# Designs tried in a protein design run: peptides against a protein of PDB entry 4ASU. Part 249

Target 1, 270 residues: chain A of PDB entry 4ASU
Amino acid sequence: ATLKDITRRLKSIKNIQKITKSMKMVAAAKYARAERELKPARVYGVGSLALYEKADIKTPEDKKKHLIIGVSSDRGLCGAIHSSVAKQMKSEAANLAAAGKEVKIIGVGDKIRSILHRTHSDQFLVTFKEVGRRPPTFGDASVIALELLNSGYEFDEGSIIFNRFRSVISYKTEEKPIFSLDTISSAESMSIYDDIDADVLRNYQEYSLANIIYYSLKESTTSEQSARMTAMDNASKNASEMIDKLTLTFNRTRQAVITKELIEIISGAA
Target 2, 83 residues: chain B of PDB entry 4ASU
Amino acid sequence: FTFASPTQVFFNSANVRQVDVPTQTGAFGILAAHVPTLQVLRPGLVVVHAEDGTTSKYFVSSGSVTVNADSSVQLLAEEAVTL

## One batch from the design tools (peptide; made by RFdiffusion4, then SolubleMPNN)

Design b2_p24_6_s1 (from b2_p24_6, 14 letters changed)
Fold by OpenDDE base, seed 3:
Structure b2_p24_6_s1 (fold): chain B 270 residues (1-270), chain C 83 residues (1-83), chain A 24 residues (1-24)
Amino acid sequence: as target 1 above (270 residues)
Amino acid sequence: as target 2 above (83 residues)
Amino acid sequence: SAAEREQALRQIEEAAKRYLAEKE
């Protein structure tokens, strides 16, 4: 490789390192905000799930309609964030199909659709786009919940799949249950709850769905920004190591060129 | 007793004496060992009575309240402010 | 290999440019 070639490569990698460092800083800022906003969101979301955990709501085996909601975003460069959710969605869909259930899918974020389009396109009801550019709000979750409820698909039970944030270096893909109004109203375990007005129960379920979606979005966002920060940090480190290696090569090559020129001068082979 | 909005936590698994909540059917008080119930919130005043005798007031918008068989309570408001 | 590593970095650069363009 000529000195010119090495210099060109060095310049290119240095530019890449600048880009990855910049993206790391942006991701770090978004992560810090997301983590702060996740604290109350987690209490709020876990509170919404308490009923389903404590009431041990069971769906009758004769009910066959199942909804899977996958939560991610539209944006890449965040490691395995999207593929982890998609993998669990595929596994869940396969298990449900094997059990004789009808499965429909909703994707929150365009990346889910991109991954599952070839294998599960016929099972998709809707994909929500424009996710991940701005921090999710409760209003955003409410819009998603409303669209789901108005989709016309009368599911019996469902699953929401998302990445739960553990730490800056760790997330876990998890599943939480969702239930239809009919399933909850007919559940034997709900008999201990006093006479609940049908309108009250409907409104309650609408809030519950919005609440869990909001929670999942906050967990997903925090996990995504953390993963992106880590990915960009790793890229920056890799670039740094390559710069060091190329610099050594440059120095060696420069010495060789100088030596060659000296030999040519001494030998008179000008 | 848990009381939270999407952006703020007021109580997290706390022990309280009584919580007064505004519901669509009217305000009701949640006491110790209250029967399990589900309600939706109307805009109004929430009053939390602590075991030490202190009283805290909040204004809430829409939301839900759950009283479970184990006496746990989840009050989840879309918006809430300390009064 | 060094060549593979450089190629991986170039792929990241291209993806990063796309990512940044989507934010505008």
Scores: peptide ipSAE 0.387, ipTM 0.918, DockQ to the pose 0.014
Fold by OpenDDE base, seed 2:
Structure b2_p24_6_s1 (fold): chain B 270 residues (1-270), chain C 83 residues (1-83), chain A 24 residues (1-24)
Amino acid sequence: as target 1 above (270 residues)
Amino acid sequence: as target 2 above (83 residues)
Amino acid sequence: SAAEREQALRQIEEAAKRYLAEKE
C-alpha cells in the first residue's frame, strides 16, 4: 500500500470512529433515561402479569389460534437485539405449528418484518413502525393494543416476545403470555372470578394487554439502547486499534520510502 | 399490595390494612382476605390505609385492580397522583 | 484480518449514516 492509500484509510477510519463515538454518547443518554423509566414500568408490567401467573391460565388443546407479538424497534446498530427476538419468534412459531396451532404474528418495530417477511409473510397480521425514535409511552402501547384487539383475528392464546433488560451488558429474550377474553373467561382456574361482569372483564383485558405491551416496550428500549451503546463502543475501540496499526504501517512505509530514495540517490539509480 | 402507574410506583408488595378504590361499578374497600375479584377503575380517589395507621390519598384516572386468592392486590392506574 | 475489520467498520459507517438519516 502506498502512503496515499494508508492516509486515505486512516482518514476514513478516523471519521468512522467519530461517528461511532457520537452514537455511543447518544445511546448512553437514551439508555440512562430508559433505565430510569424502566423501574416503574417493570413494577407496573409485572403487576399486570400477576393474575395470569397466579391463576395459571391454561388454554385447551382444541383451541388452535395463537398470536405471537415480537417487540423490538425500527433502528439498527444494536447488536443482536432484533435477531434474538426474531429467532425466538421463529422457534415459537415452529413449535406451535408442529403442535397443530394456527400462528399469526405481529411485529412491533420494522426490524421484525425485515427479518421475517420472507419466511413468515403469510403469518403477519400487522407491523407497527415508527418504534424506537422516542421513548415509548403508555399511549403508544394502548394504540398497539387497540389495533390488535380490532384486527379481527380472534386468537385464543398468545405470546409476547421481547428482550428483558438485565444489565448494561446483558439482556435476555423472554416470552410472556397473553390471553383472549374468551380464554380467560372460560378458564377453570378463573372460576373464583366467575362473578365478574363481562364488560368489566373485557375492559380489564384491554388494560392488561396495553400494560404488557408497554412493559415489553420499556424492557426492549432499555435493552436496545444498552446494546447500541456497547456496539458503538466496541466499534470505536476497533477503530482505535486499527488507527494505531495503520499509523504504524504508515510510519514504516514512510521510512521505507525515505530509505529507498536515499539508496537511489547514493547509487545513482534514480 | 402493589400500586403503580406506568411512570410511578406508589406501593410495591407492601402490607396494607385497607385500600379503597373507585370502580366502574362503585367504590369498594379491599380488606385483608378479600374475595378474589377483578375490577376496572373509574376516575376517582384511592385511599390506602397503611398498617401503621397512616392514610394516603391518590387520584387515579383509570386502570385495573386485581384481588387474588392469596390476598395479593395489584392496583394499576393509567395515571395517578398523590394528594 | 485487518482487511476484514476495516470492512466491518465501513459497514458500520454506512449503517450509521442510514441510522442518522432516519426521520424522527
Scores: peptide ipSAE 0.468, ipTM 0.926, DockQ to the pose 0.014; fails the geometry check
Fold by OpenDDE base, seed 5:
Structure b2_p24_6_s1 (fold): chain B 270 residues (1-270), chain C 83 residues (1-83), chain A 24 residues (1-24)
Amino acid sequence: as target 1 above (270 residues)
Amino acid sequence: as target 2 above (83 residues)
Amino acid sequence: SAAEREQALRQIEEAAKRYLAEKE
């Protein structure tokens, strides 16, 4: 490679390093906020799921309609965040189909659709875009929940798939159940709640759905920002290593050029 | 007893004597060994009576309350503030 | 390889430009 080529490459990689470092800092700030906001959100969300765990809600085998909600965002450069969710969605969809279930999909965040649109387009009900640019609010979750409930799709049970935050360097793709009003109301394990008014139960379920979605969004956001921070850090380190290597190559090449020129001058063979 | 909003936790798996909640069907008190129930919150006052005799008051906007068979309670408010 | 690593960084650069072009 010529000195000119190496110099151009160095400039390019240095610029990349600058960008990735900046993005790391931005991601770090967003991560810190997300982690703070996740603490209460987790208590809130886990609290909402407590009923389903304690009541051991089961869907009858004759019920065939299953909803899969994948939770991610619109934005990239966050490692395997989106692909992990999509992979789990694909696996779940395949398993359900093999079991003779009807599967419909909702994507929270455009990246889910981007990954799955070709293979699962017919199963998509809706994709919620404009996710991940700002921290998710309960209002956002409520909008999603409301739109789902008003979609006209009468699912029997569902799965919400999202990345649960574990640590700054780790997340886990998780699946939590979603049950329809009919499934909850007809569940044998809910017999101890048989005195509950139908309207109350409906409203309760609406809150539960919004709560779970909100929780999932908060877990996903924290995981995403952490993953992005890590990805940008790795990129910055890789760039640094490349800069060092190219610098050595530049120095060696420069010396070689100088030596060659000196030889040409001394030999008179220009 | 767990009492939280999306943005704040007031109680996390705490032991309390009684919780008074405003529901759409009226306010009711949750005591130890209360029968399992599901309720939705109306805007109003939540009163938590701690085992030590202290009383805390909160305003909630909406949400849900769950009383489980194991006497665990989840009070989940969309919005809540300490009074 | 070094070439592959450089290409990976270039891909990140392109993705970063797209990312940064997205309005918050």
Scores: peptide ipSAE 0.467, ipTM 0.927, DockQ to the pose 0.014
Fold by OpenDDE base, seed 4:
Structure b2_p24_6_s1 (fold): chain B 270 residues (1-270), chain C 83 residues (1-83), chain A 24 residues (1-24)
Amino acid sequence: as target 1 above (270 residues)
Amino acid sequence: as target 2 above (83 residues)
Amino acid sequence: SAAEREQALRQIEEAAKRYLAEKE
């Protein structure tokens, strides 16, 4: 490689390092905010799921319609965040299909659709785009919930799949159940609850769905930002190492050129 | 007893004496060993009576309340403010 | 290899450019 080539490469990698470093900082700031906002969201979301855990709601085997909601975002450069969700969605879809269930998919974030479009296009009901640029709000979750409820797909049971935040260096793809109003109403385990007005239960379920979606979005966002921060940090380190190597190569090449020139001068071969 | 909004936690697995909640079917008090129920909140006042005798008042916009068989209570408001 | 690493970084660069170009 010529000095010119090495210099060009050095410049390019240095620019990459600047970009990745900047992105790391941005991701770090977003992560810090997301983590703060996740604390109450987790209490809120886990609280909403408490009923389902305590009641151990089971969907009858004769119920065949299953909804999978995959939660991620539109934004890349966050490691395995999207692929992890997609992988679990695929696995769940396959398992459900093998069990004779009808599976429909909702993607929260365009990346889910991007990954699953080729193999699961017919199963997609809707994809929500414009996810990940701003922190998710309860309003956003409500919109998604409403759209789902108005989709016309009468699911019996569903799964919401998202990345649960564990730490800055760790997330886990999780699945939480969602149930239709009919499934909740007919669940034997719900018999211990006093007779609830149908309208009350409907409204309750709407809140529950919105709550769970909101929770999943907050978990996903926090996980994503942390993963992006890590990915950008790793990229910055890799760039740094490459810069060091290229610099050494540059120095060696420069010395070789100088030596050659000196020899040419001394030998009169120039 | 858990009382939270999407953005704020007021109580997290706390022991309280009584919680008064405004529901669409009417306001009711949740005591220890209350029968399991599901309710939807209407805009109104939530009053939490702590075991130490302190009373806290909150305004909630909407939400849900769950009383489970194990006496756990989840009060989840869309919006809530301390009054 | 160094070449593979450089290629990976270039891919990141391109992805980053796209990421940054996405209107918030």
Scores: peptide ipSAE 0.416, ipTM 0.923, DockQ to the pose 0.014; fails the geometry check

Design b2_p24_6_s2 (from b2_p24_6, 10 letters changed)
Fold by OpenDDE base, seed 1:
Structure b2_p24_6_s2 (fold): chain B 270 residues (1-270), chain C 83 residues (1-83), chain A 24 residues (1-24)
Amino acid sequence: as target 1 above (270 residues)
Amino acid sequence: as target 2 above (83 residues)
Amino acid sequence: SEAEREQARAAIRAAAERARAARA
């Protein structure tokens, strides 16, 4: 490579490094907000899941319709955030299919659709786009819940798959159950609860669905911003290393050129 | 007893004497060792009676309340404000 | 009342409408 080529490449990489550093700072700011907003959301969401954990709701084996909701976003440059969710969705779908279940999929965020489109296009009911530009609100979750309720798909059991935030350096893809009204109404474990009106139970379940979706969105967002911050940091470090290597190459090449010119002068070949 | 909205936590696994909630079926007082039940909230006043005799009031818009067999209670409101 | 029983559902719908309006 000529000195000119090396210089051009150095300039390009330095520009990339500046961009990745800037993106890191933006991600850090969004992460800080997301983490703050996750604290109450987690208490709220875990509270909504408490019934299902305590009631040990079982779905009859003869029930075949299963819904998978994958939660991520539309935004890239966040490491394995999307692929992790998609991988677990694929695994779950395969396991359910092997068990003779019918599987339908809802994607929250366009990235899930992008990954699963070729293999699971026929199983998608709906994909929600424009996720991740702004922090998710309860209203956003309500829209998703309402769309599901209005879809006409009568699932027996479902799974919501999302990245749970652990720390700035760690997330885990997890699954939480979603139950249909019929499944809850028929569950033996629900017999301990006092006479619950059918309308009350329906309203309760619809609200619970929105709550769980909201919780999953908040966990996902926090995980994503953290992962993006890490990814941008890694990109910046990689750029730095490449700059160092190219700088060494530049210096060596320059010295070689000078040496060659001196030899030509001394030899009289010039 | 847990009482939270999507954006704020008021009580997290706290011990309380009594919680009065506005349910669609009427006003409901949740005492210690209340029978398990599920209810949905109507807009109204929540009153929390602490063991020390302190009373706190909240306005809620909508939501749910769950009383479990283990006497744990989850009060979840879409919107809630301290009064 | 039946009207009171729909309030929880109405709250979800109202939240959804607000969210849609905010996105527009």
Scores: peptide ipSAE 0.022, ipTM 0.862, DockQ to the pose 0.630
Fold by OpenDDE base, seed 5:
Formats: C-alpha cells, sequence, structure tokens
Structure b2_p24_6_s2 (fold): chain B 270 residues (1-270), chain C 83 residues (1-83), chain A 24 residues (1-24)
C-alpha cells in the first residue's frame, strides 16, 4: 500500500471514530433519561401485569388466534437489540404454528418488519414506525393499543416481546401475555372477581393493553440506548486499534521509502 | 398496595389501611381483605390511609384499580398529582 | 360526560405539568 493509500484509510477510520464517539455520547444521554423514566414505568407496567399473573388466565386449546407484538424501534446500530426480539418472535411464531395456532404479528418499530418481512410478511397486521426518535409516551402506547383494538383482528391471546433492561451491559428478551376481552371474560379464574361490569372490563382491558405496551416501550428504549452506547464504544475501540495498526504501517512504509530514496541517491541510480 | 402513574410511583408494595378510589361506578373504599374486583377510575380524589394514621390525597385522571384475592392492590392512574 | 372526562384529564395534565415544572 502506498503512503497515500494508508493516509486515506487513516482519515476515513478517524472520521468513523469521531462519528461513533458522538453517537456514543448521544446514546448515553438518551440512556440516562430512559433509565430514569423506566423506574416508574416498570412499577406501572408490572402492576398492570399483576392481574394476569395472579388470575392465571388460561386460553382454551380450541382457541387458535394468537397475536405477537414485537417491540423495538426504527434505529439501528444497537447490537443485537432488534435481532433478539425478532428471533424470539420467530421462535414463538413457529411454536404456535406447530401447535396449530394462527399467528398475526404487530411490529413496533420498523426494524422488526425489516428483519421479518421476507419470512413473515403475510402475518403482519401493522407496523408502527417513527419509534425511537423520541422517548415513548403513554400517549404513544395508547395510540398503539387503540390501533390494535381497532385492527379487527380478534385474537384470543397474545404475546408482547421486548427487551427488558437489566443493566447497562445486560438486557433480556422477554415475553408477556396479552389477552383479548373475550378470553378474560370467559376465564374461569376470573370468577373470583365478582360483579365486573362488561363495560368496566372493556375499559380496564384497554388501559391494561396501553399500560403493558407503554411498559414494553420503556424497557425496550432503555435496553436499546444502553446497547447502542456499548456498540458505539466497541466501534470506537475497534477504530482506535485499526488507527494504531495503520499508523505503524505508515511509519514503516515511510521509513522504507526514505531508505530507498537514500540508497538511490547514494547509488546514483535515481 | 401499589399506586403509580406512567411517570411517578406513589406507593410500591406498601401496606395501607384503606384506599378510597373514585370509580366510574362510584367511589369506594378498599379495605384490608376487600373482595377481588376490577374497576376503572374516573377523575377524582384518591385518599390513602396509611397504617400509621397518615392520610395522603391525590388527584387522578383516569386509570384502573385491581384488588386481588391475595389482598394486593394495583392503582394505576394515567395522570396523578399529590394534593 | 366524555367531555367532562376530557376536561378533567386536561386539568389533571395541566396540574401534573405544573407540578413537574415546580419540581424542575
Amino acid sequence: as target 1 above (270 residues)
Amino acid sequence: as target 2 above (83 residues)
Amino acid sequence: SEAEREQARAAIRAAAERARAARA
């Protein structure tokens, strides 16, 4: 490689490093905010899931319609965040299909669709875009919930799949159940909840869905920003190592050129 | 007893004596060993009576309240403010 | 009424925003 080639590569990698460092800082800021906002969101979301855990709602085997909601975002460069969710979605979809269930998919964030469109395009009901540019709000979750409820797909049960935040270096893809109004209304375990008005239950379920979606978005966002920060850090380190290697190569090449020129001068062969 | 909004936690797995909630079907007090129920909140006042005798008041917009068989309560308001 | 609920929601949101602003 010529000195010019090495210099060009060095410049390119240095530029990449600058970009990755900048992105790391942005991700760090977003992570810090997301983590703060996740604390109450987790309590809120876990609270919403408490009914389902305590009531142990069972869906009859004859019920065939299953909804999978995959939660991620539109933004890349965050390691395995999207692929992890997609992988879990694929696994769940395959398992459900093997069990004779009909599976439909909702993607929260364009990346889910991007990964699954070839293999699961027919199963997609809707994909929500513009996720991840701003922190998700309860309003956003409510819109998603409303659209789901208005989709006309009468699912019996479902799964929401998202990355749960554990720490700055760890997330786990998790699945939580969602149930249709009919499934909840017909669940034997709900019999202990006396005098539930149908309208109350419907409204309750709408809130529950919005709550769970909101929770999942907050977990996902925090996990994503953390993962992005890590990914950008790794990219920056890799760039640094490459810069060091190329710099050494540059120095060696420069010395060789100088030596050659000196020999040519001394030999009169120039 | 858990009482939270999407953005704020007021109580997290706390023991309380009584919680008065505004529901669409009417305001009711949740006491210890209240029968399991599901309700939807209407805008109004939530009053939490702690075991120590302290009373806290909150204004809530909408949301849900769950009373489970194990006496756990989840009060989840879309918006809530301390009064 | 739904309108009253929306007004109440708006009032609470406004109160919540004020409370947040007062804490910031």
Scores: peptide ipSAE 0.028, ipTM 0.865, DockQ to the pose 0.083
Fold by OpenDDE base, seed 2:
Structure b2_p24_6_s2 (fold): chain B 270 residues (1-270), chain C 83 residues (1-83), chain A 24 residues (1-24)
Amino acid sequence: as target 1 above (270 residues)
Amino acid sequence: as target 2 above (83 residues)
Amino acid sequence: SEAEREQARAAIRAAAERARAARA
């Protein structure tokens, strides 16, 4: 490589490093906010899921319609955040299909559709775009919940798949159940809940759906920002190492050029 | 007893004596060992009676309340403010 | 009451509409 080529590459990598460092800082700020907002959201979301855990709601085997909601975002450069969710969605879809279930998919965030479009396009009901630019609100979750409820898709059971935040260096893709009104109403384990009005239960489930979606969005956002911060840090470090290597190469090449020129001068071959 | 909104936690797995909640079917007092039930909240006042005798009042918008067989209670409000 | 149910639905719808309006 010529000195010019090395210099050009150095400049390019230095620019990339600057960008990745900037992105790291932005991700760090968003992560800090997301983590703070996740604390109450987790209590709230786990509280909403408590019924399903305690009632041990079982879906009858004869029920065939299953909904998968994958939660991520539109934004890249966050490591395996999207692929982890997509992988779990694929696994779940395959397992359900093997069990003779009909599977439909909702993608929260465009990246899910981008990954799964070729293989699962026919299973997608809807994809929610414009996810990840701003912190998710309960209103956002309510919109998603409402869209699902208004879709007319009569699922029996569902799975919401998202990345649960563990730490700044760790997330885990998890699944939480979603139940249709009919499934929860017919569940034997619900018999202990006395005199539940059908309308009350419907309203309860609609609210619960919004709650779970909100929770999943908050977990996903925190995980994503953390992962992005890490990814940008790694990119910055990799760029630094490459800069160092190229700088050494530049210096060696420069010395070789100088030596060659000196030899040519001394030899009179100039 | 857990009482939370999407943005704030008021009680997390706390022991309380009684919780009065505004439900669509009317005001409902949840006592210790209340039978399992589900209800949706109407806008109104939540009153939490702690075991120490303290009473806290909250205004809530919409939401839900769950009383489980294990006597755990989840009060989830879309919006809640301390009064 | 049906009215309060409609109000809760209306509140969710209103929240959803506000959220949609905020996205727009």
Scores: peptide ipSAE 0.033, ipTM 0.887, DockQ to the pose 0.496; fails the geometry check
Fold by OpenDDE base, seed 3:
Structure b2_p24_6_s2 (fold): chain B 270 residues (1-270), chain C 83 residues (1-83), chain A 24 residues (1-24)
Amino acid sequence: as target 1 above (270 residues)
Amino acid sequence: as target 2 above (83 residues)
Amino acid sequence: SEAEREQARAAIRAAAERARAARA
C-alpha cells in the first residue's frame, strides 16, 4: 500500500472512531435515564403479570389462534438486540406451527419486520414504527394496546417477546403470555375471583395489556441502550487497534520509501 | 400490597392493614384476607392504612386493582400523586 | 364519560405538578 493509501485509511478509521465515541456517549446518557425509569416500570409491569402467574391461566388445546408480539425498536447498531428477539420469535412460531396452531405476528419496531419479512411476511399483522427515538411512555403503550385490541384479529393466546434488562453487560430475551378476554373469562382458574362484571373484566384486560406492553418497552429500551453503548465501545476499541497497526505500517512504509529514494539518488537513477 | 404507577412506586410488597380504593362500582375497602377480586379504578382517593397506624392518602386517575387468593394485592394506577 | 375521565386526568396532572412544586 502507498503512503497515500495508508493515510486515507487512517483518516477514515479515525473519523469512524470519533462517530462511535460520540454514539457511545449518547447511548450512555440514554441508558442512564432508561435504567432510572425502568425501576418503577418493572414493579408496575410485574404487578400486572402477577394475576396470570398466580391464576395459572391455561388456554384450551382446541384453541389454535396464537399471537406473537416482538418488541424491539427502529434503531440499529445495538449488537444482537433485534436478532435475539427475532430468533426467539422464529423458534416460537415454528413450535406453535408444529403443534397445529395458527400464528400471527406483530412487530413493535421496524427492525423485527426487516429481519423476518422474507420468511414470515404472511404472518405479520402489523408493525409499529417510530419506536426508539424517544423513551417510551405509558401513552405509547396504550396506543399500541388499543390498536391491537381493535385490529379485529381474535387470538386465543399470545406471547410477548422482549429483551429483559439484567445489567449493563447482560440482557435476556424472554417471553410473557398474553391472553384474550375470552380466554380469561372462560378460564376455570378465574372462578375463584368473585362476581366479576364482564365490562369490568374487559376494562381490566385493556389496562393489563397496556401495562405489559409498557413494561416490555421499558425493558427493551434499557437493554438496547446498554447494548448500543457496549457495541460502540467495542467499535471504538477495534478502531483504535487498527489505527495503531496502520500507524506502524505507515512508519515502516515511510522508511522504506526514504531508503529507496536515497538508493536512487546514490545510484544516479534519478 | 403493591401500589405503583408507570413512573412511581408507592408500595412494593408491603404489609398493610387496609386499602380504600375508588372503583367504578363504588368505594371498595380491601381488608386482610379479602376474597379474590378484580376491579377497575375510577378517579378518586386511595387511602392506605399501614400496620403501624400510618395513614397515607393518594389521588389516582384510573387503573386496576387485583386481590389474589394468596392475599397479595396489586394496585396499578395510570397516574397517582401523594396528598 | 370519556370527557370526564380526561378532565379528571388533567386535574390529577395539575395536582401532581402542584405537589411536585410544593416539594421543591
Scores: peptide ipSAE 0.028, ipTM 0.862, DockQ to the pose 0.067

